# Peptides against a protein of PDB entry 4PN1: the designs that were tried, part 43

Target 1, 261 residues: chain A of PDB entry 4PN1
Amino acid sequence: KIEMNFLNKPIVPDTTKVISNFLTHYLITEPVEHVEIEAKLGTLIDLETQNRFEFPVMNETILNPEFNLRTRFESDMTASEHKYLNEFLNQAFRDSQKPGRLPFAYKHTKQVDLFYETEDNSRDKIRVSKNQSDNQVLACVKKRRVADLFLYCPNDAFDIRISISDELPVSMPSGNQQPSLTRLKDRVGYVHQEIKIDLTKTTQNDPVYDTTERHELEVEFGNIADLRDRAQKAKDGMEAPLFRRVQLFMDNVRILRREHS

## One batch from the design tools (peptide; aimed at target 1 F22 L149)

Design b1_p21_4 (made by RFdiffusion4)
Pose (drawn by RFdiffusion4):
Structure b1_p21_4 (pose): chain A 256 residues (1-205, 211-261), chain P 21 residues (1-21)
Amino acid sequence: KIEMNFLNKPIVPDTTKVISNFLTHYLITEPVEHVEIEAKLGTLIDLETQNRFEFPVMNETILNPEFNLRTRFESDMTASEHKYLNEFLNQAFRDSQKPGRLPFAYKHTKQVDLFYETEDNSRDKIRVSKNQSDNQVLACVKKRRVADLFLYCPNDAFDIRISISDELPVSMPSGNQQPSLTRLKDRVGYVHQEIKIDLTKTTQNTTERHELEVEFGNIADLRDRAQKAKDGMEAPLFRRVQLFMDNVRILRREHS
Amino acid sequence: EYDWAFKDTFPDNKNAPSDDF
């Protein structure tokens, strides 16, 4: 007989607790009506060296946003790094279809991104996405970045950025308006337990941009867990962000 | 290490903006 600790009850990892606080704030305390919560793989770049961020730590750590660390985030990876993760996810996809497993879901999207500027003093963009096939509109949203949280991961090829955005559905722009940006997007979507794993390849109308992003697919349920956490019963919220971060961690450690 | 995460108001980010395009 073995116990996990001298209390024999599970304890919350420090990082899971902190991220739960970050998510509860923008879900409940200062709520965002149309919230998107996603984490992207990439690289933390030191502004002076223009290389990967160096920090005297040995494990995955959350950077305090109230400190100026002179850093920016590169949400990009090589084509090989993108293909490697594609193969790994495909293998993980088929293994989930076997007996006793909760299966993956799959969705492949070939669409066009159109970005517009706003009439306001804000730096928001109006995004219009269309099918490359029939050109029917998939979405028309005004997107505002609310908050970011950076995880430096010295043991891995990637760092993590947790972004909280606000995607408000808006009406279509006028025809007599030039889009600020137009590009193709090849999104390969995997879904497991309502956690979305998106593998995107954007083509600039040339320059290619390869990304992997992991986002909560069921915000309404997550908001409910955030409410219960504020009221004392915080175990469901913890179990949720633990699953999210563990998925993000598995994909982060996958590299040649 | 994470006393800042328990503030009544979540702190603002002071790092440089990243390009998302």

Design b1_p21_4_s1 (made by RFdiffusion4, then SolubleMPNN; from b1_p21_4, 12 letters changed)
Fold by OpenDDE base, seed 5:
Structure b1_p21_4_s1 (fold): chain B 261 residues (1-261), chain A 21 residues (1-21)
Amino acid sequence: as target 1 above (261 residues)
Amino acid sequence: PYSWADREKLPENQNAESDEI
């Protein structure tokens, strides 16, 4: 007979616990009201070398936020990497439609984001998102990044930033106000078990700078209410539901960050 | 144990990244 370990009980990886605690803080302890929780694939860049950061670890490592590592995170990838991931996810989608599997949902969206300055000249911008096809307003929000958690992944193509943001719904800017910035987003979205995986091509036209394109992959918790409920249960001493959900999320992230062209 | 309540808050809107704006 084979047992899991000498206690013959499941054990939760420390990574899962750390992330779960991070999420619980901003879901329950100091709750963000309109919370968005996503992981982005990208690269930790060493500010001194402008190369990928090198940390003396050999595997996936959550970086302690109390240490200033003199890094920045680039949530970008090459067009070829982005294309490869799209093809990979398309295949995963097809395979999930087979009997005995839980299916992916798929959606392709094109939107324009218009950014407006606030009347108080605060650094916070209002984002109005519209569908490109019919110009219908999808959202009007002020987005504020609340917290980040970085995972250094030396064995994979990408490092990970898990971010908690507050997407505060706000009133539309005055009709006389012009946008300070416009971004086009071409997004291919995949949803599996309420985990959202988005491949986004962003085009930004700056009147001063050349048109910039960015290729991003993000993984998001698609059911925040469920996640919050799980986090509350964790605070009440029942951690298993939260751990399972975080593990699922991270496994999807791990699959994606390992894929490369 | 590490307390998330005691950590430094991220500066608001310092990065012009697509996910922050």
Scores: peptide ipSAE 0.113, ipTM 0.640, DockQ to the pose 0.171
OpenDDE base, seeds 1, 2, 3, 4: peptide ipSAE 0.109, 0.127, 0.109, 0.106; ipTM 0.632, 0.646, 0.635, 0.647; seeds 1, 2, 3, 4 fail the geometry check

Design b1_p21_4_s2 (made by RFdiffusion4, then SolubleMPNN; from b1_p21_4, 10 letters changed)
Fold by OpenDDE base, seed 5:
Structure b1_p21_4_s2 (fold): chain B 261 residues (1-261), chain A 21 residues (1-21)
Amino acid sequence: as target 1 above (261 residues)
Amino acid sequence: PYEWADKPVLPKNLNAESDEF
């Protein structure tokens, strides 16, 4: 007979606990009202070397936000990496349709984001999102980045940024206001167990800077109400539901960041 | 930039509309 450990009980990885606590803070303790929680694949860049950040660790490590590591996060990948992930997710989609599996959902969307300066000249811009096909307004929000949690992943193709954002619904900008930035998003989205996985080709037209294109992959919690309920239960002493959900999320992130062309 | 891979093909016995979100 084999037991999993000397208590013969499951153990929660420390990474899961740290992330769960981070999420609980912004879900329950200091709650963000219109919270978005996403993980982006990318690279931690050392500002001094302009190379990938080097830290004296050998595996996935959550960086302590209390320390200024003089890094930036580049949420981008090559077209070939992005293509590989698209093919990989398409295969995962197909495999999930088999009997005995939980199926993926799939959607391809083309969106334009128009960014407007606020009347108060705040750093936060108003984003108007429109469907490219019919110009229908999908959303008008003021997005505020609340917090980031960085995972340095030395063994994988990508590092991870988990971000907490507040997407406050706001009134449309005045009709005479011109956008300061236009962003075209071509996105394929996959949803599995209410976790969203989005591959996005972003073309950004900046009046000051040259047009930039990015290839991004993000993983998002698709059911915030459920996550908030789990976080509340965790604060009340029942941590297991939150830990299970965070573990699921992180396992999906781990699968994706290990895939490369 | 690369073109998207073909839309994942659903099994013939599945309702394609139910698998889109």
Scores: peptide ipSAE 0.198, ipTM 0.617, DockQ to the pose 0.014
OpenDDE base, seeds 1, 2, 3, 4: peptide ipSAE 0.177, 0.183, 0.172, 0.166; ipTM 0.609, 0.615, 0.609, 0.606; seed 3 fails the geometry check

Design b1_p21_4_s3 (made by RFdiffusion4, then SolubleMPNN; from b1_p21_4, 8 letters changed)
Fold by OpenDDE base, seed 3:
Structure b1_p21_4_s3 (fold): chain B 261 residues (1-261), chain A 21 residues (1-21)
Amino acid sequence: as target 1 above (261 residues)
Amino acid sequence: KYDWFDREKLPENKNAPSDDF
């Protein structure tokens, strides 16, 4: 008989523990009411060189937020990389439909996001999302970024930002208000085991600048209620369910960040 | 409303991905 280690028990990677603690803080300790938890693929840029930062580490590492590392995160990729990931995920979808597998779900959505200034002159704008086909309102929210956790991934194509956001539902802007910004979003969503993977092409028309396109890949926890339950259990001393869920999330992120055209 | 958490096999020709990008 082969055993996994000398205790014959699973061991939890330190990365999983750190991320789990980070999530638990904003799920339980200082709970965000309408929480969104996502990881974006992108690049940590050195503000001095404007190139990808070169940290003195050899593998995936969580950056300590207490230190100002003089970096910015760019949540973008090339059109070719984005296309490759689309093809990759399409194949993963097909393979998951085979007997004995858990299937992906798939959805293609085209929406327009309209941004409005708030009456209180807050920095946060109201976002109204509409379906492009029928102009039906999908959501009206005020999104606030609460916290970020950055992972530097020197061996992979992308670095990672894990973000905690509060998506507060708000009333529609008055009919007399004009949007300050309009964005078109072409989004392809894949869901596997309640982990959502979104490929998004965003088109923005700027009156001063030419039309710009952004290509993003996001990985999101699709079942926040379950995640919060797991986090509460972790606070109560039963950490295993939370660790398993975070490990699943991170393994999906790790697969995606390694892919390149 | 589409249920993202439904683990049933999708119908062959419904909601199959294409090369979107």
Scores: peptide ipSAE 0.149, ipTM 0.523, DockQ to the pose 0.018
OpenDDE base, seeds 1, 2, 4, 5: peptide ipSAE 0.135, 0.095, 0.134, 0.141; ipTM 0.510, 0.481, 0.514, 0.505; seeds 1, 2 fail the geometry check

Design b1_p21_4_s4 (made by RFdiffusion4, then SolubleMPNN; from b1_p21_4, 8 letters changed)
Fold by OpenDDE base, seed 4:
Structure b1_p21_4_s4 (fold): chain B 261 residues (1-261), chain A 21 residues (1-21)
Amino acid sequence: as target 1 above (261 residues)
Amino acid sequence: KYDWFDKPVLPENKNAESDDF
C-alpha cells in the first residue's frame, strides 16, 4: 500500500496557496462586486533591457508585488504561436468528445469593442461590445483592473498575469459621444469544467497609426459564484474546495504556457 | 471573409449544437 506522504494527506503547493489567498482577498475580504478573474499568457519584459525578464529562479515563481522589478507585461504572442495554440485546443476539443471524457464547449465570436471616455475623466473607459455581423449590443461595461499577480515562468514559452478586474455594467454612452478607440475581436472560446480558454485576435485601427494586430490567450474562471463560495469556505477554515479549483485553473494555464510552435 | 481560426471537427456521433456554448 502506498501513502501520499508521512501524514498520508494531500499537500497543496505553495503556488496554489498564494494564488488562493490572492483570490480570496478580492472575492471575500475586499470583495469586487462584478469580478472577472483571468490569466493572460504573455511576456514579462525588463524595462531596462527590453528583453524578457530574467530572475535567478529555475521554475514558476510568483513575483512579489511589493517590489518594483521595473517590468511590463506584454499580453501578446506571434501569429504562429497563436495558430499553434488554436490547433492544439482544437485537438483537445476533439479528444474531449470521446467517451469517458468531459467535453469542451466551443464558441466562435466576432465582435467590435468601442471604447468611450468617462465624463469624470477617469482612467476607466466604457466598453461597448457589439456583434460584428448585426451590430447588436452584447455588453456595455466599465472595466477597472483591481490587481495583478505575475508569474515568471523561465521554463515555458510564456509568463502569466493573473488579473482581478471589476466589470461594472453601465448605461450606454450618450449618442453624442464618439469612441476614442475601436477594436475588432475575433475570438474562439473553449470551455472545459467552467474554465474558459479564449484565443483572441484583436485588430486595432488607429486613424494616425497603422493597424495593429494582437494575438492573445486568456484563461478565465467561468463560474465566479462557485469560486466565491469556495473562497468563503476557505475563510471559514475549509480550504480544500478552493485549492482544488485553483489547481485546476493553474494546471490548464500550465498546459497552455508550455505549448509553442 | 478570411477565417483566422480553424473550427474544431466534431465527432460524427455528436450533435454540433450540443458542443456550443
Scores: peptide ipSAE 0.184, ipTM 0.595, DockQ to the pose 0.014
OpenDDE base, seeds 1, 2, 3, 5: peptide ipSAE 0.042, 0.034, 0.049, 0.035; ipTM 0.520, 0.452, 0.542, 0.423; seed 2 fails the geometry check

Design b1_p21_5 (made by RFdiffusion4)
Pose (drawn by RFdiffusion4):
Formats: sequence, C-alpha cells, structure tokens
Structure b1_p21_5 (pose): chain A 256 residues (1-205, 211-261), chain P 21 residues (1-21)
Amino acid sequence: KIEMNFLNKPIVPDTTKVISNFLTHYLITEPVEHVEIEAKLGTLIDLETQNRFEFPVMNETILNPEFNLRTRFESDMTASEHKYLNEFLNQAFRDSQKPGRLPFAYKHTKQVDLFYETEDNSRDKIRVSKNQSDNQVLACVKKRRVADLFLYCPNDAFDIRISISDELPVSMPSGNQQPSLTRLKDRVGYVHQEIKIDLTKTTQNTTERHELEVEFGNIADLRDRAQKAKDGMEAPLFRRVQLFMDNVRILRREHS
Amino acid sequence: SPEAYDKFEAAAERADLLDEV
C-alpha cells in the first residue's frame, strides 16, 4: 500500500493554482463577455539579444507580468517543427480511436482572413474569415486582447503564452473599405475532451507562418467551474486547467 | 514503447486526482 503524501489527499500544483486565479479573474471577477482563452507555443525573445530569453531557472515558470523583463513573444515555428507536431498529433489521433479510449475529433479548415481597422482610438482589429472554397462568411468579429501570461520553459524548445481575448461578433464592414491585411489560413483542428488543439499555417499575400495553439473549447462550462472555485469548491476548476496545461506540456516537449 | 495517446490519458488521470481537493 502506498500513499501519495502524508495527508493521503491530492495537492494542487503551484502553477495550476496561479493559472486558475488568472482565469477566474477574467471569467468571474472582471468578466469578459465573449472570452477566448488560448495558449500558444513559441519563443520568448530577449529584446536586447534578439535571441531566446535567458533566465536562471531550471523548470517551467510563470513570469510575473508586473515586472518589465524586456521581452516579446514569437508565436512562430519552422516548417519541420510544425510537420513534426502534425505527425505526432495524427498518431495520437488514431490511438484515441482504439477501444477504451476517449476519441479525438477532427476538423480541417481552409479559409481566408481579412483584417480591418477600427474607427476608435483603440488598437482593435475587425476580422472577417471566409471559406477558400465557396467564399461564404464563417465569422465576423472585433477582437480585443485583454491579458497575457508567459511561461518560460528552459527544458524545452518552446515557451508558452496564455492569452485572454475578447471576440465580439459585429456586423460586416462596408464594401468601400480597404482591408488592412489579407491572408490564407490552413487550420488543422484536433479536439479532445473539449480542449482544442489547432495547427495553423498562414500564407501572406510571400511569407509563411506556422503556429500551434491550445484553447478551452467549452467556455460556458469553464466559467461555471470558475464560479464554484470562487465559492469554495475549486476542485473542478483545478482539474480543468490541469488537463489544459498537461496537454500544452505534452505538445511542448515534442521536438526532434 | 508507449503509444502517443498514452501521454494524454496519463494527463487525464492526473487531472482527475484533483476531484478530491
């Protein structure tokens, strides 16, 4: 017989607790009506060296946003790094279809992104996405970035950025208006337990941009868990962000 | 060698432990 600790009850990892606080704040305390919560793989770049961020730590660590660390985030990866993750996810996809497994879901989207500027003093963009096939509109949203949280991961090829955005559905722009940006987007979507794993390849109309993102697919349920956590029963919220971060961690460690 | 999905299953098992927090 073996116990996990001298209490024999599970304990919350420090990171899971902190991220739960970050998510509960923008879900409950200062709520965002149309919230998107996603984490992207990429590289933390030191502004002076223009290389990967160096920090005297040995494990995944959350950076305090109240400190100026002179750093930016590159949400990009090579074509090989993108293909490697594609193969790994495809193999993980088929393994989930086997007996006893909770299966993956799949959705491949070939669409066009149109970005517009706003009439306000804000730096928000109005995004219009259309099918590359029939050109029917998939979405028309005004997107505002609310908050970011950076995880430096010295043991891995990637760092993590957890972004909280606000995607408000808005009406279509006028025809007599030039889009600030137009590009193709090849999004390969995997879904497991309502956690979305998106593998995106955008083509600038040339320059290619390869990304991997992981976002909560069921915000309404997550908001409910955040409410219960504020009221004392915080176990379901912890279980949820633990699953999210563990998925993000698996994909982060996958590299040649 | 373990399958690729085994990592996701272990992650779900670790997350389910927190139902008893």

Design b1_p21_5_s1 (made by RFdiffusion4, then SolubleMPNN; from b1_p21_5, 11 letters changed)
Fold by OpenDDE base, seed 3:
Structure b1_p21_5_s1 (fold): chain B 261 residues (1-261), chain A 21 residues (1-21)
Amino acid sequence: as target 1 above (261 residues)
Amino acid sequence: SMSKYDLFEKAIEEAEKLLDV
């Protein structure tokens, strides 16, 4: 007979605890009303070298936000990396349709995002999202970044930014306002066990700069109500349900950040 | 024998059952 350890009990990784506490703060302690919680794949750049940040660690490490590390996060990848991830996820989708598995859901969306300045000249812009096919308004929101948590991943293709955002529904801008920025988004979305994985190609036309494309991959908690419930239970002393959900999320992120062409 | 993850899932399931009672 083989046992897991000398107590024969499961052990929660410290990373899971740290992330769970981070999420609990913005779900329960100082609750964000219209919270969005996502992880983006990208690269931590050292501002001094303009190369990938080099931290004296050998594995996945949550960076302490209290320290100024003089870094920036670039939430972008090459077109080839993006294509590879798309093919990888397509295969994962197909495999999940087999008997005995939990299936992925799939959705392809093309939208245009129009950004408007606010009347109060706030830094936050109003985003109007429309379906490209029929110009139907999908959303009108003001998104505010609340907090970030960075994971340095020296052994993987990408570093990770976990972000807490407030996506506040707002009224449509006045008909006389012109958008300050327009972005086209081609998004392929996968959902498995209420974890959303999105591959997004963004095209932006700049009047000064040439047309730029960005390729992003994001992983998002698809059931915030359930996550908030789990976080409340954790605050009440039962941490296991939250830990499980966070571990599921992070395992999906870990799979994705290792894949590249 | 159960893996670490299997044991963890079982522990979570047991904890969730206790909350439902």
Scores: peptide ipSAE 0.024, ipTM 0.503, DockQ to the pose 0.089
OpenDDE base, seeds 1, 2, 4, 5: peptide ipSAE 0.022, 0.020, 0.006, 0.005; ipTM 0.535, 0.489, 0.283, 0.285

Design b1_p21_5_s2 (made by RFdiffusion4, then SolubleMPNN; from b1_p21_5, 9 letters changed)
Fold by OpenDDE base, seed 1:
Structure b1_p21_5_s2 (fold): chain B 261 residues (1-261), chain A 21 residues (1-21)
Amino acid sequence: as target 1 above (261 residues)
Amino acid sequence: MKEKYDLFEEAIERAELLEDV
């Protein structure tokens, strides 16, 4: 018989442990109340060269946030790359509908996001989200980026940013306020085992800047309550459920970042 | 302001929608 290793037990990759600990901190230790946890595909840009960051590593590597590497993260891709991923995910959806598989859920949404400045001149803007078809208000939130974890992926088309955000529900801005920024979002969402994968085309109108277009792919934990429960169990000494969920999340991210035309 | 608005509308018109499943 073949065994996994000399203990004949599964071993957890170090990447899974590091990410699990990162999530546990913001789920349990210093809990974010309205937490959103997402991974975005993009590119780490070296601020000195304005090219993709080059680091002397040969595989997926979590960057230490204690070091300032003089980088920025661009959560964008080309229209061609985005189209390829759309086709890829559509095929994955179709294949998942076959007998013996767990099916994807699918949703296509068109949304308008209106950003308003806060009276307190805080860096965080109020976002009012509306459905494009009927202008119904979907949400009014103040989103705060709490923490980021960057993965440099030298062998793949994309690097990864895992972000912890706080989406605080807030009151609607006063009727006399004009939005400082408007975003039109065309989004196709895929859900598999409570992991959300969203392809988003964004058109942004800024009063100061020219109109910009973005093509984004994000992967999000769709069941925060379950994830928090798993994180609590991990804190109590039972780590396996959290590790399994993080591994599932990361495997989905890894599949997507490796895909290219 | 008018030019930026026109550019925004043009961008919307040029934007190809994501393909459904």
Scores: peptide ipSAE 0.277, ipTM 0.671, DockQ to the pose 0.015
OpenDDE base, seeds 2, 3, 4, 5: peptide ipSAE 0.266, 0.258, 0.259, 0.258; ipTM 0.676, 0.664, 0.673, 0.663; seed 4 fails the geometry check

Design b1_p21_5_s3 (made by RFdiffusion4, then SolubleMPNN; from b1_p21_5, 11 letters changed)
Fold by OpenDDE base, seed 3:
Structure b1_p21_5_s3 (fold): chain B 261 residues (1-261), chain A 21 residues (1-21)
Amino acid sequence: as target 1 above (261 residues)
Amino acid sequence: MKEKYDLFVDAIEEAKKLDDV
């Protein structure tokens, strides 16, 4: 009979523990009320070289936020890479509809985001999201970035930023205010086991700059209440449920960051 | 005119096309 190891017990990778602790902090210890937790695919860029950051490691590595590495994160990819991921996810969707599998849910959304300055001149803008088809207001929020965790992935096409954000619902801006910025978003969303995978094309028209287009892929925890419950249990000494959920999330991220044209 | 490649192929539409084959 084959055993898993000399203890014949499962072991949790350190990466899972580090991420779980990071999430637990902002779910339980210093709880963010309207928390959004997402991973974005992108590139860590060395500010000195303007090239992809070169860290002296050979595999996926969580960067210590206490160290200033003089990097920036670009959450963008080429149109070709984005197209490839769309094709890949469409195939995954189809395969999941087969008997014996858990199916993906799929949604295609086109929206416009309008950004407004706050009355208090805070750095945070109010975002009003509207459906492009009927102009229905989908959301009015003030989003604040709370924390980031960066993963350097030297063997993959993309590095990863895991972000904790607070999406505070707020009142609509006064009718006399003009938006400072407008963005068109074309988004396809895939949901599997309450993990949301979004491909987003963003078009921004700047009056001074040329029209910019961004191609983003994000992976988000779709059930925050469940995740918070798991994090609380972890604080109480039962870590396994949280570790399993974080492992699932990260495995999905790992699949996606390896795919490229 | 740069053909705006429709960036997204709809997964549901694509699935239907493949089943009709």
Scores: peptide ipSAE 0.198, ipTM 0.751, DockQ to the pose 0.025
OpenDDE base, seeds 1, 2, 4, 5: peptide ipSAE 0.196, 0.080, 0.035, 0.170; ipTM 0.753, 0.679, 0.523, 0.742

Design b1_p21_5_s4 (made by RFdiffusion4, then SolubleMPNN; from b1_p21_5, 8 letters changed)
Fold by OpenDDE base, seed 3:
Structure b1_p21_5_s4 (fold): chain B 261 residues (1-261), chain A 21 residues (1-21)
Amino acid sequence: as target 1 above (261 residues)
Amino acid sequence: APEKYDLFAAAIERAELLLDV
């Protein structure tokens, strides 16, 4: 007989525990009401060199947020990398439609995001999202970034930022207000086991750098209520359901960051 | 708003769209 280890029981990796604790804090301990939890692929940049930072580690590692590492995170990739990931995810979608698999859901959207200053002059802007085809309002929200957790991934094409955000639904801005910023988005979304994967091309007009295009890939927890329930159970001493969900999320992220053109 | 949209709408139209499944 073959056993998993000398206890013949599953063991939970430290990465899973650390991320689970991070999520539990903002789900249960200091709960964010309209929480969004996503991971973005990108690059940790050394502010001194303006190149990818080189940490003295040999594998995936969570950076301690208590230390100022003098880095920034760029949530972008090349058009070719983005295209490759699009083709990869399309193939994954097709394969998931086969008998015996759990199928992906898919949606392609084109939208316009209009950003408005708030009446109280807060740092947070109101975002109005409209469908490009019929100009119907999709959402009107005030989004606040609450916390970030960074993973340095020296063996992969991308590093990871896990972000906690508060996305508050708000009333539409007054008709006399002009947008301070406008963005066009082309997005394809894939959902598998309530994990959402989005590829987004964002076009923005910059007064200094002209029109720029950004290529992003994000992975999001699609069922926050379930995740919050799992986090509560973890606080009550039953951690396994939360660990399993975080492991699923991170495995999807790990698959994606290893793919390259 | 419409002016800003028009300035870069052509740019996104020229860009290769994301591939459908």
Scores: peptide ipSAE 0.314, ipTM 0.730, DockQ to the pose 0.016
OpenDDE base, seeds 1, 2, 4, 5: peptide ipSAE 0.301, 0.012, 0.313, 0.294; ipTM 0.725, 0.314, 0.733, 0.699

Design b1_p21_6 (made by RFdiffusion4)
Pose (drawn by RFdiffusion4):
Structure b1_p21_6 (pose): chain A 256 residues (1-205, 211-261), chain P 21 residues (1-21)
Amino acid sequence: KIEMNFLNKPIVPDTTKVISNFLTHYLITEPVEHVEIEAKLGTLIDLETQNRFEFPVMNETILNPEFNLRTRFESDMTASEHKYLNEFLNQAFRDSQKPGRLPFAYKHTKQVDLFYETEDNSRDKIRVSKNQSDNQVLACVKKRRVADLFLYCPNDAFDIRISISDELPVSMPSGNQQPSLTRLKDRVGYVHQEIKIDLTKTTQNTTERHELEVEFGNIADLRDRAQKAKDGMEAPLFRRVQLFMDNVRILRREHS
Amino acid sequence: SVTLPQHVYEEIQEMVEKNLV
């Protein structure tokens, strides 16, 4: 017989607790009506060296946003790094279809992105996405970035950025208006337990941009867990962000 | 910008200090 600790009850990892606080704030305390919560793989770039961020730590660590660390985030990866993750996810996809497993879901989207500027002093963009096939509109949203949280991961090829955005559905722009940006987007979507794993390849109309993003697919349920956490019963929220971060961690460690 | 309660910033800083080499 073996116990996990001298209390024999599970304990919350420090990171899971902190991220739960970050998510509860923008879900409950200062709520965002149309919230998108996603984490992207990429690289933390030191502004002076223009290389990967160096920090005297040995494990995955959350950076305090109240401090100026002179850093930016590159949400990009090579074509090989993108293909490697594609193969890994495909293998993980088929293995989930076997007996005793909760299966993956799959959705492949070939669409066009149209970005517009706003009439306001804000730096928000109005995004219009259309099918590359029939050109029917998939979405028309005004997107505002609310908050970011950066995880430096010295043991891995990738760092993590957790972004909280606000995607408000809006009406279509006028025809007599030039889009600020137009590009193709090849999004390969995997879904497991309502956690979305998106593998995007965007083509600038030339430059290619390869990304991997992991986002909560069921916000309404997550908001409910955040409410229970604020009221004392915080176990379901912790179990949720633990699953999210562990998925993010698995994909982060996958590299040649 | 980020506008979390101050104790969250303190918890993040304590985590950073614990991981320092």

Design b1_p21_6_s1 (made by RFdiffusion4, then SolubleMPNN; from b1_p21_6, 11 letters changed)
Fold by OpenDDE base, seed 2:
Structure b1_p21_6_s1 (fold): chain B 261 residues (1-261), chain A 21 residues (1-21)
Amino acid sequence: as target 1 above (261 residues)
Amino acid sequence: SNNLPKEWYDEIDKLIEKNLL
């Protein structure tokens, strides 16, 4: 007979605990009402060198937000990397349709995001999202970045930013208001076990500058209500459901950040 | 490359449309 350890009980990695606590804070302790929780693949860049930051660690580590590390996070990747990840996810999608697997759901969305200034000149702009094909309004929100948690991943192609955002539904801007910015988004979304994986190509047309493209991969908790329930249970002393959900989320992130052409 | 054709994003769409999945 083999046991897991000398207690014969599952043990939760510190990474899972730290992330779980981070999420619990913004789900339960200081709850964000319209919370979005996502992990983006990207690069921690040293502001001094403009290269990827090098920490004296040998594996995945969560950076302490209390320290100013003089870094920025770039959530962009190359078109080639993005294409590779799309091919990878397409294969994963196909494989998941086989008998004995839990299938991916798939959705392709092409939308236009219109950004409007708020009347109070708040940093938070109003985003109106419309379907590109029929101009139907998909959403009108004021998004606020609440918190970030950064993972430095020295052994992988990408570092990770886990972000807590508040996406407050708001009324449409007045008809006389002009958007300050317009972005085209081509988003391919994959959902597996209520974890959403999005490949997003963003195109921005600047009248002065050439068209710029951004390529992003994000992993999002697709069932916030369930996650909040799990977080509440964790606060009440039952942590296992939350830990399991966070572990699943992070394993998906880990798979993706390891992939490269 | 900024010049990758957008067509590769439609791979699964095309497969679904063709009932190949």
Scores: peptide ipSAE 0.327, ipTM 0.794, DockQ to the pose 0.013
OpenDDE base, seeds 1, 3, 4, 5: peptide ipSAE 0.018, 0.017, 0.015, 0.316; ipTM 0.433, 0.453, 0.468, 0.789; seed 3 fails the geometry check

